Peptides against a protein of PDB entry 8OXM. Designs and how they scored, part 59

Target 1, 371 residues: chain A of PDB entry 8OXM
Amino acid sequence: FKAEFRLAGGVNLPKIIDCVGSDGKERRQLVKGRDDLRQDAVMQQVFQMCNTLLQRNTETRKRKLTICTYKVVPLSQRSGVLEWCTGTVPIGEFLVNNEDGAHKRYRPNDFSAFQCQKKMMEVQKKSFEEKYEVFMDVCQNFQPVFRYFCMEKFLDPAIWFEKRLAYTRSVATSSIVGYILGLGDRHVQNILINEQSAELVHIDLGVAFEQGKILPTPETVPFRLTRDIVDGMGITGVEGVFRRCCEKTMEVMRNSQETLLTIVEVLLYDPLFDWTMNPLKALYLQQRPEDETELHPTLNADDQECKRNLSDIDQSFNKVAERVLMRLQEKLKGVEEGTVLSVGGQVNLLIQQAIDPKNLSRLFPGWKAWV

## One batch from the design tools (peptide; aimed at target 1 V11 L215 F364)

Design b2_p21_3_s1 (made by RFdiffusion4, then SolubleMPNN; from b2_p21_3, 13 letters changed)
Fold by OpenDDE base, seed 1:
Structure b2_p21_3_s1 (fold): chain B 371 residues (1-371), chain A 21 residues (1-21)
Amino acid sequence: as target 1 above (371 residues)
Amino acid sequence: MPQLVSLAAELLLKALEELLK
């Protein structure tokens, strides 16, 4: 290991370290502290299995449908090492960086990212109607620009077209697998794009199995399919390659239901893996930047009251695991709202839910559903 | 300036995407 480290930024201040391998190659790694990387490691294993299933099917293999994965090594319940996703940038950094973000560069007369966030934060506690109206005003004055990512990175027209297809396929694959695993909406900083492949890398997988639905502001979309995500697909948007890649991914997932259920069952009942949402994690994920000042760590919650009988905790955990498995089985059968849908019908419903401005307007403003 | 792919090029690309479906 080199003696020097860099900070990656963010609240947990993860450390970037460089390691020279026995092969003489330098490898960048991210060291997280005060974070449980076991969930990230588990989700990467499930993604690797999904990739194996997608590679076995001729149609998904021909389309090169895959989820980008990275290595995670948990060291403790609160620390670990991640592979640095070299040659990636957060979509949020490209789109809404305060200095040189694509919205500021291509749409300088639109609302700033800060103005959009402020407007949506002001209505956070308001009615759904008021949220929808303000969200529509924000959307009118904050137009999509993500098409410019591929145009900036890929100057050759044939390469540009190939990379736009790779992006669209990556969004489709990650959206459907993310829906099956209940990843829900994703913060724009937790979606990386590879500057060479145009493929997405999903990081910080701390919300899975629909646990986003039990947040203080529940998720209302099956996956992130915001206006900029769609703009990156080009003129066909969701009706082109995206829809068909979603259908082919969903077909493989549904045809592999027994394998997926067995794997997820083993993971949900692993006593070393806590995937459940706790109140502190829920608060942390939806904290306001302004509320950082008042949480004095004076919750010396005396360890005494959490002697709820180990039996009642175990029974409550098992009932949550069973509900997650039942919902996973429903998704893999195409059961939506008590109705059995075809692959095309299910994919259509999910796309419509994900792009609906009414659903997007109800999301937590910190996750920037207008981007 | 990113060369604005002409509307004609985007329509051609749409047709190509339909073929690559």
Scores: peptide ipSAE 0.027, ipTM 0.538, DockQ to the pose 0.014
OpenDDE base, seeds 2, 3, 4, 5: peptide ipSAE 0.007, 0.009, 0.011, 0.000; ipTM 0.424, 0.423, 0.415, 0.395; seed 2 fails the geometry check

Design b2_p21_3_s2 (made by RFdiffusion4, then SolubleMPNN; from b2_p21_3, 11 letters changed)
Fold by OpenDDE base, seed 3:
Formats: C-alpha cells, sequence, structure tokens
Structure b2_p21_3_s2 (fold): chain B 371 residues (1-371), chain A 21 residues (1-21)
C-alpha cells in the first residue's frame, strides 16, 4: 500500500488507494466505507454468469456483448475494496460537471444543470401533470450532447465508429441484463464510461430485484435510456444496433431461464445477501441535499425492539423472495402486464417505457432523467 | 463534417451488421 490516498468525489467520500501487488503492478483500489459491498460482489458474480451465457451464444459473442465487471472484495458488511475502474469517468461528470461539463461547453445557452435540478425539485411533490410539463420545459432547454464523448476521445473516424458501436452494445447488454435482474438507482454517477473502450461500467448495485419500485418515489423505467444515453449512440438512436443487441441479449437470457432462476433463487435465500429495501436505505437513496444535516444515524437505536417475531419476518421475507422469483420467471417468459410477448415485442415495450417522458418525469429528481 | 460522419456511419453500420449476421 502507498501511504497516500486520494478522495473520490461523492457523499460517502470513498478513498482511492494505490496498491502494489505481489506481481509488482500498481493497482488503484476504491475503499468504500459505510456501503454494503456484498450486494455489489453478488451482482458481479451474476454479471459474470450472464457474460458466460452471452459468450456461449454465437450471435452475442460475435457482437462482443458483455456487461463490464469489476472486482469486489467485501471486508465487512459496511466496508470493502473495489477495483477502481481506472480510465473510467462517471457519465454525470462528463455531462454536467460544473463549468467544464459537455452541456455547458456545447450548449452554453441552455439551462444549467443546477437550473434543471432546481425546476424538477420545485415540482417534486406536485401532480404527475405538473411534473411532466416542467420536465418537457427542462428537456426543451437542455439538449443532449453525449455524442461529443466519442468525438472528443476518438479522433480517428474508424476508431470513433468502432467505439460508438462498443458503447451502443454496452448500453444494450447492460440495459437488458439490468432489467432481468431488476437493477435500480441508475443515476448518472452510478454509470461510468471507459475512456478507452467506450463501454459502460455500472456501479453501486444495491438496488436490485425491482426494489427501486418500492422507493418513496418509485422507479418508473426498466433501465436508463435518457436523451444523452441515446445521443451517444449517434444518428440511429435506439434503432438498428441498440435494438438488435437488446433482442439478442434478451434471447440469450430467455433461453437460459432455468440457469438464471436457479442462481437468483440461491442468492435470494442467502442470509448474507440483504437485497431487501429497508426504510433507512430508501431515505439515504432519496435524501434531499437539504436534509443531509440532521440525520446523524444515532447508532443507539437499541437492537431490542426489532424483535418483531422472527417467524413473521421470515414468512414476509419468503413471500417477497417468491414474488421476486415469480416476476423474474415472467420476464424470462416474456410476460409483460399479463401478456406473453415475443423477444422483439418485449424489447420494444421496454425501450418505449424507458424513453417515455411521462415515466421519466415521475422519477426522483436526483436520478436526473433530463440528462 | 457531422452530417457526412452520420451518413458514413449509417452505411458502415449496415455493412457491419450484415458482416456480423
Amino acid sequence: as target 1 above (371 residues)
Amino acid sequence: LPKLFSLAEELLLRALEEELE
């Protein structure tokens, strides 16, 4: 270990440490405190399994469809070491970082990221109609710029094209795998882009199995397919490569249903894997910046009163786990809203749900659905 | 430039999609 550490930005102030391996190679490590890295570790194993399934299929292998994974070493329930994704940047950092963000550079006359956030926060407790109107005004005055990521990083036209394909494939694969697993909390800081490969790295995997739908502000989209995400795909947007890669990924997932169900079942019943949404976690994920001051978690809430009958907790847990498995089975059969869909029909429904401004306008303002 | 890139992209996309099928 080097004696020096750097702070990564963010609420949890994760520490970046440089480690020299036994092989003499320097590796950056992210030490997260206070986060349960077990969820990340488990989800990385599931992603590795999904990648194995995708590599076995000829069509998905030819397209190099993979979800990017990182190494997680959980040290405790509240601490661990992540492999720092060297050469990655949060998409939010590129797009909306202060004065240097791509929106400010390419669209200097649009609303600032702060103005957009403020407008959406003002309507947070308003009707869905008022949220939609303000979201549409924000979107009109905050135009997408993520196409410039590949243009800035890849000056050679052939390389630029290949990297934009890699990006589009990465979005497709991660979107479908993320949907199947019910990944939530896909805000712009939880999605990194690799500056060399143009592939996405999804981090902070604590909201899984559709637990984002039981948040105080429920998640209304299956994955992040916002205007900047689409703009990064270039002129074809969600059509062509993205749609085909989603369909081929979904086909592999549906054809692997027994394997996926068996693995998820083992994980849901693992007593060390707390995937359930709790009120404290829900508050943490949807805290307002203004509310950060007072909730010192007084760790002194006596463990005593949550002796609610272990039997009733276990029965309630089992019923939640069963519902998650049933919903996963439905997804893998193409059952959406009680209707059996083809792979193309299911993928089309998911794309339409993800890009619907009515769904996007209902999201928590911290998710930044206008980006 | 961006429009020519977009057209060359669409053509290359079609060609690469056909080669990958």
Scores: peptide ipSAE 0.025, ipTM 0.680, DockQ to the pose 0.013
OpenDDE base, seeds 1, 2, 4, 5: peptide ipSAE 0.024, 0.023, 0.022, 0.020; ipTM 0.654, 0.636, 0.623, 0.607; seeds 1, 2 fail the geometry check

Design b2_p21_3_s3 (made by RFdiffusion4, then SolubleMPNN; from b2_p21_3, 12 letters changed)
Fold by OpenDDE base, seed 2:
Structure b2_p21_3_s3 (fold): chain B 371 residues (1-371), chain A 21 residues (1-21)
Amino acid sequence: as target 1 above (371 residues)
Amino acid sequence: MPKLYSLAEELLLEALKKLLE
């Protein structure tokens, strides 16, 4: 390791360290403190498994359908080392950077990212109808620009076309795999884009198994398919390549039902793997940006020494795990809202749910559903 | 402690490999 470190931005001030490998190559790493990286590590293993299933199938292999993974090395319950995703940028940094975001560059007369956030925060405690009307006003005055990512990064037309397809495939694969695993908290800072491959890298995997639905503001979409995410696909939007890649990914997941259930069952009953949502984690995830300064929840895991009878905790945990497994089995059977759907019908329902402005308007304002 | 996480990860990866063989 080099003797010097840099601070990454953010409340937890993660340390960027450079390591020289035995091969003489420098590798940048991110050291997180006060963060449980075990869930990220476990979810990366499940993603690697999904990638193995996708590579075995001829139709998904031909389409190069993969979810991007990164290395996680948990060091303790509160610390670990992550592989630095070199050549990636948060989609939020590209789109809504305060100084030179793509929305400001390409749509200088639209609402600012701050104006959009303020308008949605003002209605956060209002009716669903009021949230919907304000969300529609925000969307009308904040038009998508993510098509310009590929146009800025890939000047050659043939490369541009290939990278736009790679992006669309990455969105499709990660959306369906993320839905099957119940991945939440897909805000614009938790999704990176690779500046060379145009593939997405999903980070901060701390909301899984539909635990986003039990947040104080519940998640109402199966995955992030917002207007900018769709705009990055180009003129066809969700039709054609995206839909077909979702269907082919869903076919592989449904045909791998027994394997996926067995894997998730082992993970859910692992006593070392805390995937459950706790009230402090829920508060942290839905804090206001202005409140970020004071609440360092020292997630003192020590204050869980409230002697709730081990039997009642275990029974409550087992009931949640059983419910997660039951819902996973339903998804893998194509059971949605008590109806058995075809792969095409299920994928269509998920796309419609993800793009519905009524569902998007109900999300926590920090999720930035207008982006 | 770091060895226990690597062992659980290795055991999980081995169990996962055996389920895929």
Scores: peptide ipSAE 0.009, ipTM 0.427, DockQ to the pose 0.020
OpenDDE base, seeds 1, 3, 4, 5: peptide ipSAE 0.000, 0.009, 0.008, 0.000; ipTM 0.358, 0.432, 0.416, 0.369; seed 3 fails the geometry check

Design b2_p21_3_s4 (made by RFdiffusion4, then SolubleMPNN; from b2_p21_3, 13 letters changed)
Fold by OpenDDE base, seed 1:
Structure b2_p21_3_s4 (fold): chain B 371 residues (1-371), chain A 21 residues (1-21)
Amino acid sequence: as target 1 above (371 residues)
Amino acid sequence: LPQLRSLAAELRLAAEEKAKE
């Protein structure tokens, strides 16, 4: 290990440590403290399975539809080493870095990322109507710039066009797979973009199976498809390549219903895989940046006294697991709000839900739905 | 059910093998 480490941005202050292997090669490792990396490891295995299904289908294989995966080595329930995704940057760092973010560079007269966050935090406890009005004002004065990522990285027009298509395919695949697994909205620091491939890598998979809907501020979108995410696709936006790749991914997922249900069932009942949302994790995921100072180490002590009867915990767990499986089955049948939809109808509904400014305005302000 | 316990076991084993490298 080198004596020097870099802090990766994010709530957990993950440490990027350069390690010299026994082979003399330097490898970047992300050391996450306090996170259960087992959830990330399990989700990477599910993504590998989804990739296998996508490679078996001729239409998805021809489109090179894959969800990017990374190596996870869980060391304990609260520690592990991630193989750092070399040549990736968080989309949030590219877009809204305070010093040299793309919004500041390309839109210097727009609201700052801080001003946008402040405005949305001021209305956090207000009506949905008031949240929507302020969100629309923020969006008008904070215009998308993510189109410039591919323009900065890929100067050759033919390469630029190819990489923009690779990005669009990556967003489509990750959005549909993420919807099926119930990953919900993703914080902009938890989505990495590869600077060479323009593909997305999703990290920190601590919210799965629609557990984002039971947060203090529930998620209202099936996946992150914010204005900057769409702007990165270029002039076609969600129409054409993105929509077709979503439909082809959804076709493969629906045709693999039995396989997906059964894998998820095994994972839900794995006693080593804690996927349930606990109150402390919920508080942590929706903390205000101002409140980061007070989570001192005292949370270790009181885990003893909630000896709620093991029987009531087990019954509650089984009911939650059954509900997750039932909802997964509905998704894989195309059942939305009690109606059976075609693949095209279901994908259209999900896209409309994800881009609806009414849904986006209701998200937790810390997740920056205007980016 | 047996094939899936096998797949969960293979997924665990693949996670454990990747942890041993």
Scores: peptide ipSAE 0.019, ipTM 0.525, DockQ to the pose 0.020
OpenDDE base, seeds 2, 3, 4, 5: peptide ipSAE 0.008, 0.027, 0.026, 0.027; ipTM 0.443, 0.667, 0.679, 0.670; seeds 3, 4, 5 fail the geometry check

Design b2_p21_4 (made by RFdiffusion4)
Pose (drawn by RFdiffusion4):
Structure b2_p21_4 (pose): chain A 334 residues (1-279, 317-371), chain P 21 residues (1-21)
Amino acid sequence: FKAEFRLAGGVNLPKIIDCVGSDGKERRQLVKGRDDLRQDAVMQQVFQMCNTLLQRNTETRKRKLTICTYKVVPLSQRSGVLEWCTGTVPIGEFLVNNEDGAHKRYRPNDFSAFQCQKKMMEVQKKSFEEKYEVFMDVCQNFQPVFRYFCMEKFLDPAIWFEKRLAYTRSVATSSIVGYILGLGDRHVQNILINEQSAELVHIDLGVAFEQGKILPTPETVPFRLTRDIVDGMGITGVEGVFRRCCEKTMEVMRNSQETLLTIVEVLLYDPLFDWTMNPFNKVAERVLMRLQEKLKGVEEGTVLSVGGQVNLLIQQAIDPKNLSRLFPGWKAWV
Amino acid sequence: SPLTEKQQAIVEDRERELESE
């Protein structure tokens, strides 16, 4: 074990440690004290199940739809450990870096990130109209730059297109799974992009199962489909590879709702922390019902096809009206 | 609706990050 440890930031102050194994290769682990990783363990288990199901299905096997997973080992009710992701860089550190940010490097005339943050802070005390107007003004003077990422990393057109296609597929699959699982905490620091595979990885998973509505600022989108992600998917945007991959993933999930419910039914017997406090679990049953409704496409008794559900999700995600009400720290314009 | 300790910590983190930047 290494004698030094680093802080990853945050109120809970997670600890980062390095361990040297028999082969001598250093491996980085993140011990997260005062937090419950049992929900993250369930998220990783369902991620692995979805990846296995996508691999089993011939339609998705050819498309090589995979979910990037990292091992999470719970150690107690209020603590645990997880595998650190290596060879990845934060999206916000690449895009909106103060020093060498992509938006500043490419578009110096556009508004800086500090100006946008100041405007968002000044407008949170305003009404809906002023928030919508400021958001539209910010979007008018802030063009997406993320499309140049692979352009700056993969000079060979074949490798560049391969990495772009893998990025698009991973974004579609992660977005579909996050909508199904109700993942809401999807700001720039929770998503890491690989420098080699260019596949997005979700690292935080701190809040899910429709917890953004509980927060003071409701989460009006099922997944992050901002202008930068859409521009980085290519000229075709959401139409094309993203829509088809979303449809395939939704079909696979509809075909395997039995396995998904079997995986998620680990609750109601060993409830995790933050629940059933202050004295058949209530909120566990509620989230199971919600997940079942999402999987069956019933909702309030209405039937919805896979294509219609995908189109509705795209319309909700790219709607500026929903983006205006989001948390300013979520970086909806970014 | 009340917030759990973990949700409060997340709100505080978000607010601090926004103020610090």

Design b2_p21_4_s1 (made by RFdiffusion4, then SolubleMPNN; from b2_p21_4, 12 letters changed)
Fold by OpenDDE base, seed 3:
Structure b2_p21_4_s1 (fold): chain B 371 residues (1-371), chain A 21 residues (1-21)
Amino acid sequence: as target 1 above (371 residues)
Amino acid sequence: PELTERQKNLVLNMQKELEEE
C-alpha cells in the first residue's frame, strides 16, 4: 500500500488507494466507507454469469456483447476495496464537471448544470404536469454533447467508428442485463466510461431487483437512456446497432431463463445479501435539503417495536422474494403489463419507456434525467 | 425452502471462486 491516498469527489468521500499487487502491477483501488460492497461483489458474479451466457451465443459473441465487471474485495460489512478501473471517468464528470465539462465547452450559452438542477429541484414536490413542463424547458436549453467524448479521445476516423460501436454495444448489453436484474440508481456518477475502450462500467449496484420502484420518488425508467447516452451513439441514435444489440442480449437472457432464475433465487435467499430497500438507504439515496434537520438521532426509539416477530419479518421477506422471482420470470417470458411480447416488442417497449420525457421528468432530480 | 442440490452446487462454486480470488 502506498502511504498516499487521494479523495475521489463524491458524497461518500471514496478514498483512492494505489496498491501494488503481488503480481507487481499497480492497481488503483477505491475504498468506499459506507456502501455494502458485498452487494456489488454479488452483482459482479451475476454479471460474469451473464457474460458467460453471452459468450456461448454466436450472435452475441460476434458482437462482443459483454457487461464490464470489476473486482470487489469486501473488507467488512461497510467497507471494501473496489478495483478502480484505471482509465475510467464518470460520465457525469466528463459532461457536467464545473466550467470544464463538455456541456459548458460545447454549449456555453445553454443552461448551466447547476441551473438545470435548481429548476428541477424547485418543482420536485409539484404535479407531474409542472415537472414535465420544466423538464422540457431544461431539455430545450441543455442540448446533448456526449458525441464529443469519442471525438476527443479517438482522432483516427476508423478507430473513432470502432469505439463508438463499442460504446453503443456496451450501453445495449448493460441496459438489458440491468433491466433483467432490476438495477436502479443509474445516475451519471454511477456509470463510468473507459477512456481506452469506450465501454461503460456500472458501479454502486446497491439498488437491484426493482427496489428503485419503492423509493420515495419511484424510478420510472428501466435503464438510463437519456439524451447524452443516446448522443454518444452518434447519428443512428437508438435505431440500428443499439436496438439490434438489445434484441440479441434479450434473446440470450430469455433463452437462459432457468439458469437466471436459479441464480437469482439463491441470491434472494442468501442471509448475507441485503438486497431489500430500507428507510435509511432510501433517505441516503434521495436526501431532500429539508430532511437534513430532522435526523436528530432520537436514540429513544424503544427497542420494543423492533421486536416485530422474527417470524412475521421472515414471512414478509419470503413474500417479497417470491414477488421478485415472479417478476423476473415475467421479464424472461416477455410479459410486460400482462401482455406477452416478442423480443423485438419487449425491447421496443423498454426503449420507449426509457426515452419518454414523461417518465424522465418524474425521476428524482439527483438522477439528472436531462443529462 | 431447502436449496436443491443444483442450487447448493452453484453456491459452493460461487464460494470457491470467491476463495480463489
Scores: peptide ipSAE 0.006, ipTM 0.360, DockQ to the pose 0.021
OpenDDE base, seeds 1, 2, 4, 5: peptide ipSAE 0.000, 0.006, 0.006, 0.014; ipTM 0.293, 0.413, 0.376, 0.415; seeds 2, 5 fail the geometry check

Design b2_p21_4_s2 (made by RFdiffusion4, then SolubleMPNN; from b2_p21_4, 11 letters changed)
Fold by OpenDDE base, seed 2:
Formats: structure tokens, sequence, C-alpha cells
Structure b2_p21_4_s2 (fold): chain B 371 residues (1-371), chain A 21 residues (1-21)
């Protein structure tokens, strides 16, 4: 380890530590000091299994459909070393960070990211109709710019085209696998893009198995397919490559039903894998940045006093785990809203749900559904 | 914490079962 560390941006002040490996290579490591990186480590292994399934299938292998994984070395329940994805940037940093964000550069007369957030926070407690109207006004005055990522990074037209395809495939694979696993909290800081591959890296995998639906503001989309995410695909949008890659990924997932159920069952009943949503975690995920300063001290209260009767906790836990498994089985059978759908029908429904402005307008403002 | 030895063994067994097909 070098004696010097850099602070990465963010509330938890993750420390970037340069590590010299036994091979003499310097590797940047991210040290998170507050988050349980075990969830990320477990989910990275599930992603590796999904990648193995995707590599066996001829159609997904030909398309190079993979979820980008990173090495997680959990050091404790509250600390770990992430092998930092060298050459990645949060999509939010590229799009909306500071005065140098792509929205400000390419759309200087649009609403600022702050103005958009303010407008959506003002209506957060209002009706769904009022949220929808304000969301549509925000969207009209905040036009997508993520197409410029590949254009800035890849000057050669042939490379640019291949990288745009790599991006589109990465979005498709991560969206479908993320849906199957019920990944939530897909805000613009939890999705990184590799500046060399144009592939997405999903981080902070603490909201899984649809636990985002039990948040105080429930998640209303199956994955992040916002206007900037779609704009990064270029002129084809969600049609063509994205849809086909989603269908082929979903086909592999559905054909691997038994394997995926067995994996998830063991993970759900692992007493060291805390996937359940708790009130403190829910508050943390849906707090305003302004309110975060006050609640950080109370998260250090010893978990000792919740000696609720072990029997009632175990019964409640088992019922939630059973419901998660049942819902996973439904997804893998193509059961949506009580109807059995084909792979194409299921993927179409998920795309429509993810791009619906009514669903997007209902999300927590911190998720930034207009980006 | 690191994946439990149980979780690691399960993942390994599942990877090995997967690799046998």
Amino acid sequence: as target 1 above (371 residues)
Amino acid sequence: APLTERQKNLVKNLEEELLKE
C-alpha cells in the first residue's frame, strides 16, 4: 500500500488506495468503510454464474453478452476493498456533475441538473398526476446527451460503432439479469461506464430481490432505461440490438430456471447474506443529501437490542424468502401480472415499464429518472 | 465479511456443475 490515499467523491468518503501487487503493478483499490461489501461480493459471484450461462449459449456467446464484474474483497461486515474499476466513470459524473457535465456542455440552455432535482423534490409528496406533469416539463427542458460519451471517447468511426454496440449489449445484459435478481437503487452514481470498453459496471448491489419495492418510495421500473441510457444506444434506441440482446439474455435465464432458483435459494437462506431491507437502510437510501449529516451517528447503535423473539424473526424472514423465490420462479416462467408471456412478450413488457414516464415520474427524486 | 466458506464452496460446486454440462 502507498501511504497516500485519495478521497473519492461521495458521502461515505471512499478511500482510493494505490496498492502495489506482488507483480509490481500498481492497482487502485477503493476502500469502503461503512457499507457491507458482502452483498456486492455475493452478487458479483451470481453475475459470474450468469456470465457462465451466457457463454454456453451460442446466441449470447456470439453477441458477447456479459455483465461486467469487479473483485470484491470484504475485510469486515462494514469494510472492504473493491478492486476499483480502473478507467471507469460514474454515468452521473459524465452527464450531470458540476459545470463540466455533458448536459451543461451540449445543452447549456436546458434546465440545470439542480433545477430538475429541485422541481421533482417540490412535487415528491404530491399526486402521481402532478409528479407526471412536472416530470414531463423537466424532460422537455432536459434533453438527453449520452450519445456524446462514445463520440468523445471513440474518434474512429468503426471503433465508435463497435463501442456503441458493446454499450447497448452491456445495458441489455445487465438490465435483464438485474431484473431477474431484482436489483434496485440503479441511480446514476451506482452505474459506471468503462471509458475503454463502453461497458457498464453496476456497483452498490445492496438492493436486491425486489427489496426496492418496499422502500418508502417504491421502485416502479424493472431496471434503469432512462432517456440518457437510451440515447447512448444511438439512433436505434431500444429497438434492434438492445431488444434482441434482452430477448437472448432472457431466453438463457428462463432456460436456466432450476440453476438460478437453486443459487438464489441458498443465498436467501445464508445467515451471513443480509439482503433484507431494514428501516435504517431504507432511510439511508432515500434521504436527502442535506439530511445525511444528522443520521450518520445513529447507525452506530449496537444491533444488540433487537432481541425480538427469534421465532417471529425467523418466520417473517422465511415468508419473505419464500415470496422472493416464488416471484423469481414467476419471472423465469415469464409470468407477469398473472399472465404467461413469451420471451419477446416479457421483454417487451419490461422495456415498456422501464421507459414509461408515469413509472419514471413516481421514482424517488434522488434516482434522477430524468437523466 | 468474505463469503462464508459455505458460500464459496457452494459457488465452486455450482461452477463445477455448470462446467460439467
Scores: peptide ipSAE 0.012, ipTM 0.435, DockQ to the pose 0.019
OpenDDE base, seeds 1, 3, 4, 5: peptide ipSAE 0.007, 0.007, 0.007, 0.006; ipTM 0.417, 0.385, 0.438, 0.360; seed 5 fails the geometry check

Design b2_p21_4_s3 (made by RFdiffusion4, then SolubleMPNN; from b2_p21_4, 11 letters changed)
Fold by OpenDDE base, seed 5:
Structure b2_p21_4_s3 (fold): chain B 371 residues (1-371), chain A 21 residues (1-21)
Amino acid sequence: as target 1 above (371 residues)
Amino acid sequence: PPLTERQKNLVENMKKELEES
């Protein structure tokens, strides 16, 4: 282990550690707490199952539709290392985190990432109308640049074209599977891109089964399909390859309904898989940069044992689990807002919801919906 | 409906991988 660790942000954030393997190769590792590793490990197994379903279907196999997975390595009862895919970078690091981020390099006269965040934080407690107006102003003065990722990494035009297609397929597959599983917290640090394959690696999988909708600022999009995500697809945007890959992924998921319901039912009732949103986790995920200094760990877990009788907790848990299973069954039947949709109709609705600037403007500012 | 033998095996494999993790 190199002694240098980067905090990816706040007090409990995963530590990025560069490890030299026994083969003399440097590998980027993510160190997380035990509970976060358990949640990530469970969701990696669900992704491996989804990959198995996608490989069995001829149309998804021909398109090489897969979700990138990573290995979880336990170090202790309180810590583990995620073996990151070697040669991955957070999309946020490439776009906005560095002084030399792609937005600053290609759009030097646009608003800075800091100015955009500040403007959206100022309206965080305002009306949806005020949030929408400020979001549109931010978007006008912060133009997408993610097309340059593939152009910088892949100088050969034929390789560049293949990698742009690999990226588009990876976004489509992860978006649809992420929607079916109700995966939330898809901010720009929780999505990595592989610098060799141009495929996405989703990390920090602790917000699942639509638990992002019960956050203090509820999630309003089914997946991340922001302007930079779309810009990486090239001139066709969400049309053509992306839409067709979403439809083919959704067809496989809907045709695998019984298998998916069975797996999710087992996971929801596994006492070792904490998928429920708790108030402390909700506060942590939507903590303001200003509040990072004041949340000393002095919120003793002891004092908010509201003595809900064990029976009332168990009944509440069972009702939430039943509701998650019912909503999963609806998604797999194509039931949206009480209406049964075709695969094309359902995928179209999800794309429209994900790109709607009214939905994007309502997200927590830390999600960076303008990126 | 009762789980197919294939679904049972998938669930058991996921449980084992979850216990070994």
Scores: peptide ipSAE 0.018, ipTM 0.498, DockQ to the pose 0.020
OpenDDE base, seeds 1, 2, 3, 4: peptide ipSAE 0.008, 0.007, 0.007, 0.010; ipTM 0.461, 0.442, 0.425, 0.449

Design b2_p21_4_s4 (made by RFdiffusion4, then SolubleMPNN; from b2_p21_4, 10 letters changed)
Fold by OpenDDE base, seed 3:
Structure b2_p21_4_s4 (fold): chain B 371 residues (1-371), chain A 21 residues (1-21)
Amino acid sequence: as target 1 above (371 residues)
Amino acid sequence: MPLTERQKALVENMEKRLLEE
């Protein structure tokens, strides 16, 4: 370990440490404090399994459909070392950095990222109609620019085309696998882009199994498919490559139902894997300025054993776990809203849900649905 | 520290949603 550390910023003030491996290579490590890195470690194992399934299928293998994984070394229940993905940047840092963000550089007359956030925060407690109107005004005055990521990084036209294709495939694979696993909290800081491969790296996997729906402001989209995410795909947007890669990924997931159910069942009943949403986690993820006064820094998650009878907690937990498994089975059968859909029908529904401005306008303002 | 009444209400509402989903 080097004696020097850097702060990555954010609420938990994660420490970036440079480590020299036994191989003599320097690796950046992110030491997260207060995050349950066990959940990230478990979800990385699930992603590795999904990658194995995708590599076995000829159509997904030819398309190189993979979820980017990283090494997680949990050190404790609340601390661990994340392998910091060297050569990645948060999509939010590229798009909406205060000084040199792509929106400010390419669209200097649009609303600032701060103005957009302020407008959406002002309507946070308002009706869905008022949220939708303000979201549409924000979207009109904050136009997508993520196409410029590949244009800035890849000057050769042939390389640029291949990297845009790799990006589109990465979005498709992670979106479908993320939906199957019920992955939430897909804000612009939890999605990194590799500056060399143009592939996405999903971090902070602490909202899974649709637990984002029980947040104070429920998640209303199956995955992040916002206007900038779509703009990065180029002229075809969600059509062609993206849709076909989603369909091929969904086909592999549906054909692997037994394997996916068995593994998720083991994980749901693992007493070391706290996947359930708790109120402290919900307050942390969706802090309002009015709620900052109630977050005493001494709330050890361990001290909030609600003295409910352990037996009633266990029975309620088992019912929730059974429901998560049932919903996973439905998704893998293509059951949406009580209707059995084809792979193409299911993927189409998910794309429509993810791009619907009515769904996007209802999200927590911190998710930045206009980006 | 004990949960605030607001935090308890958030717990109960989340648990109720977990049981209604």
Scores: peptide ipSAE 0.025, ipTM 0.437, DockQ to the pose 0.048
OpenDDE base, seeds 1, 2, 4, 5: peptide ipSAE 0.006, 0.007, 0.005, 0.018; ipTM 0.379, 0.396, 0.372, 0.453; seeds 1, 2, 4, 5 fail the geometry check

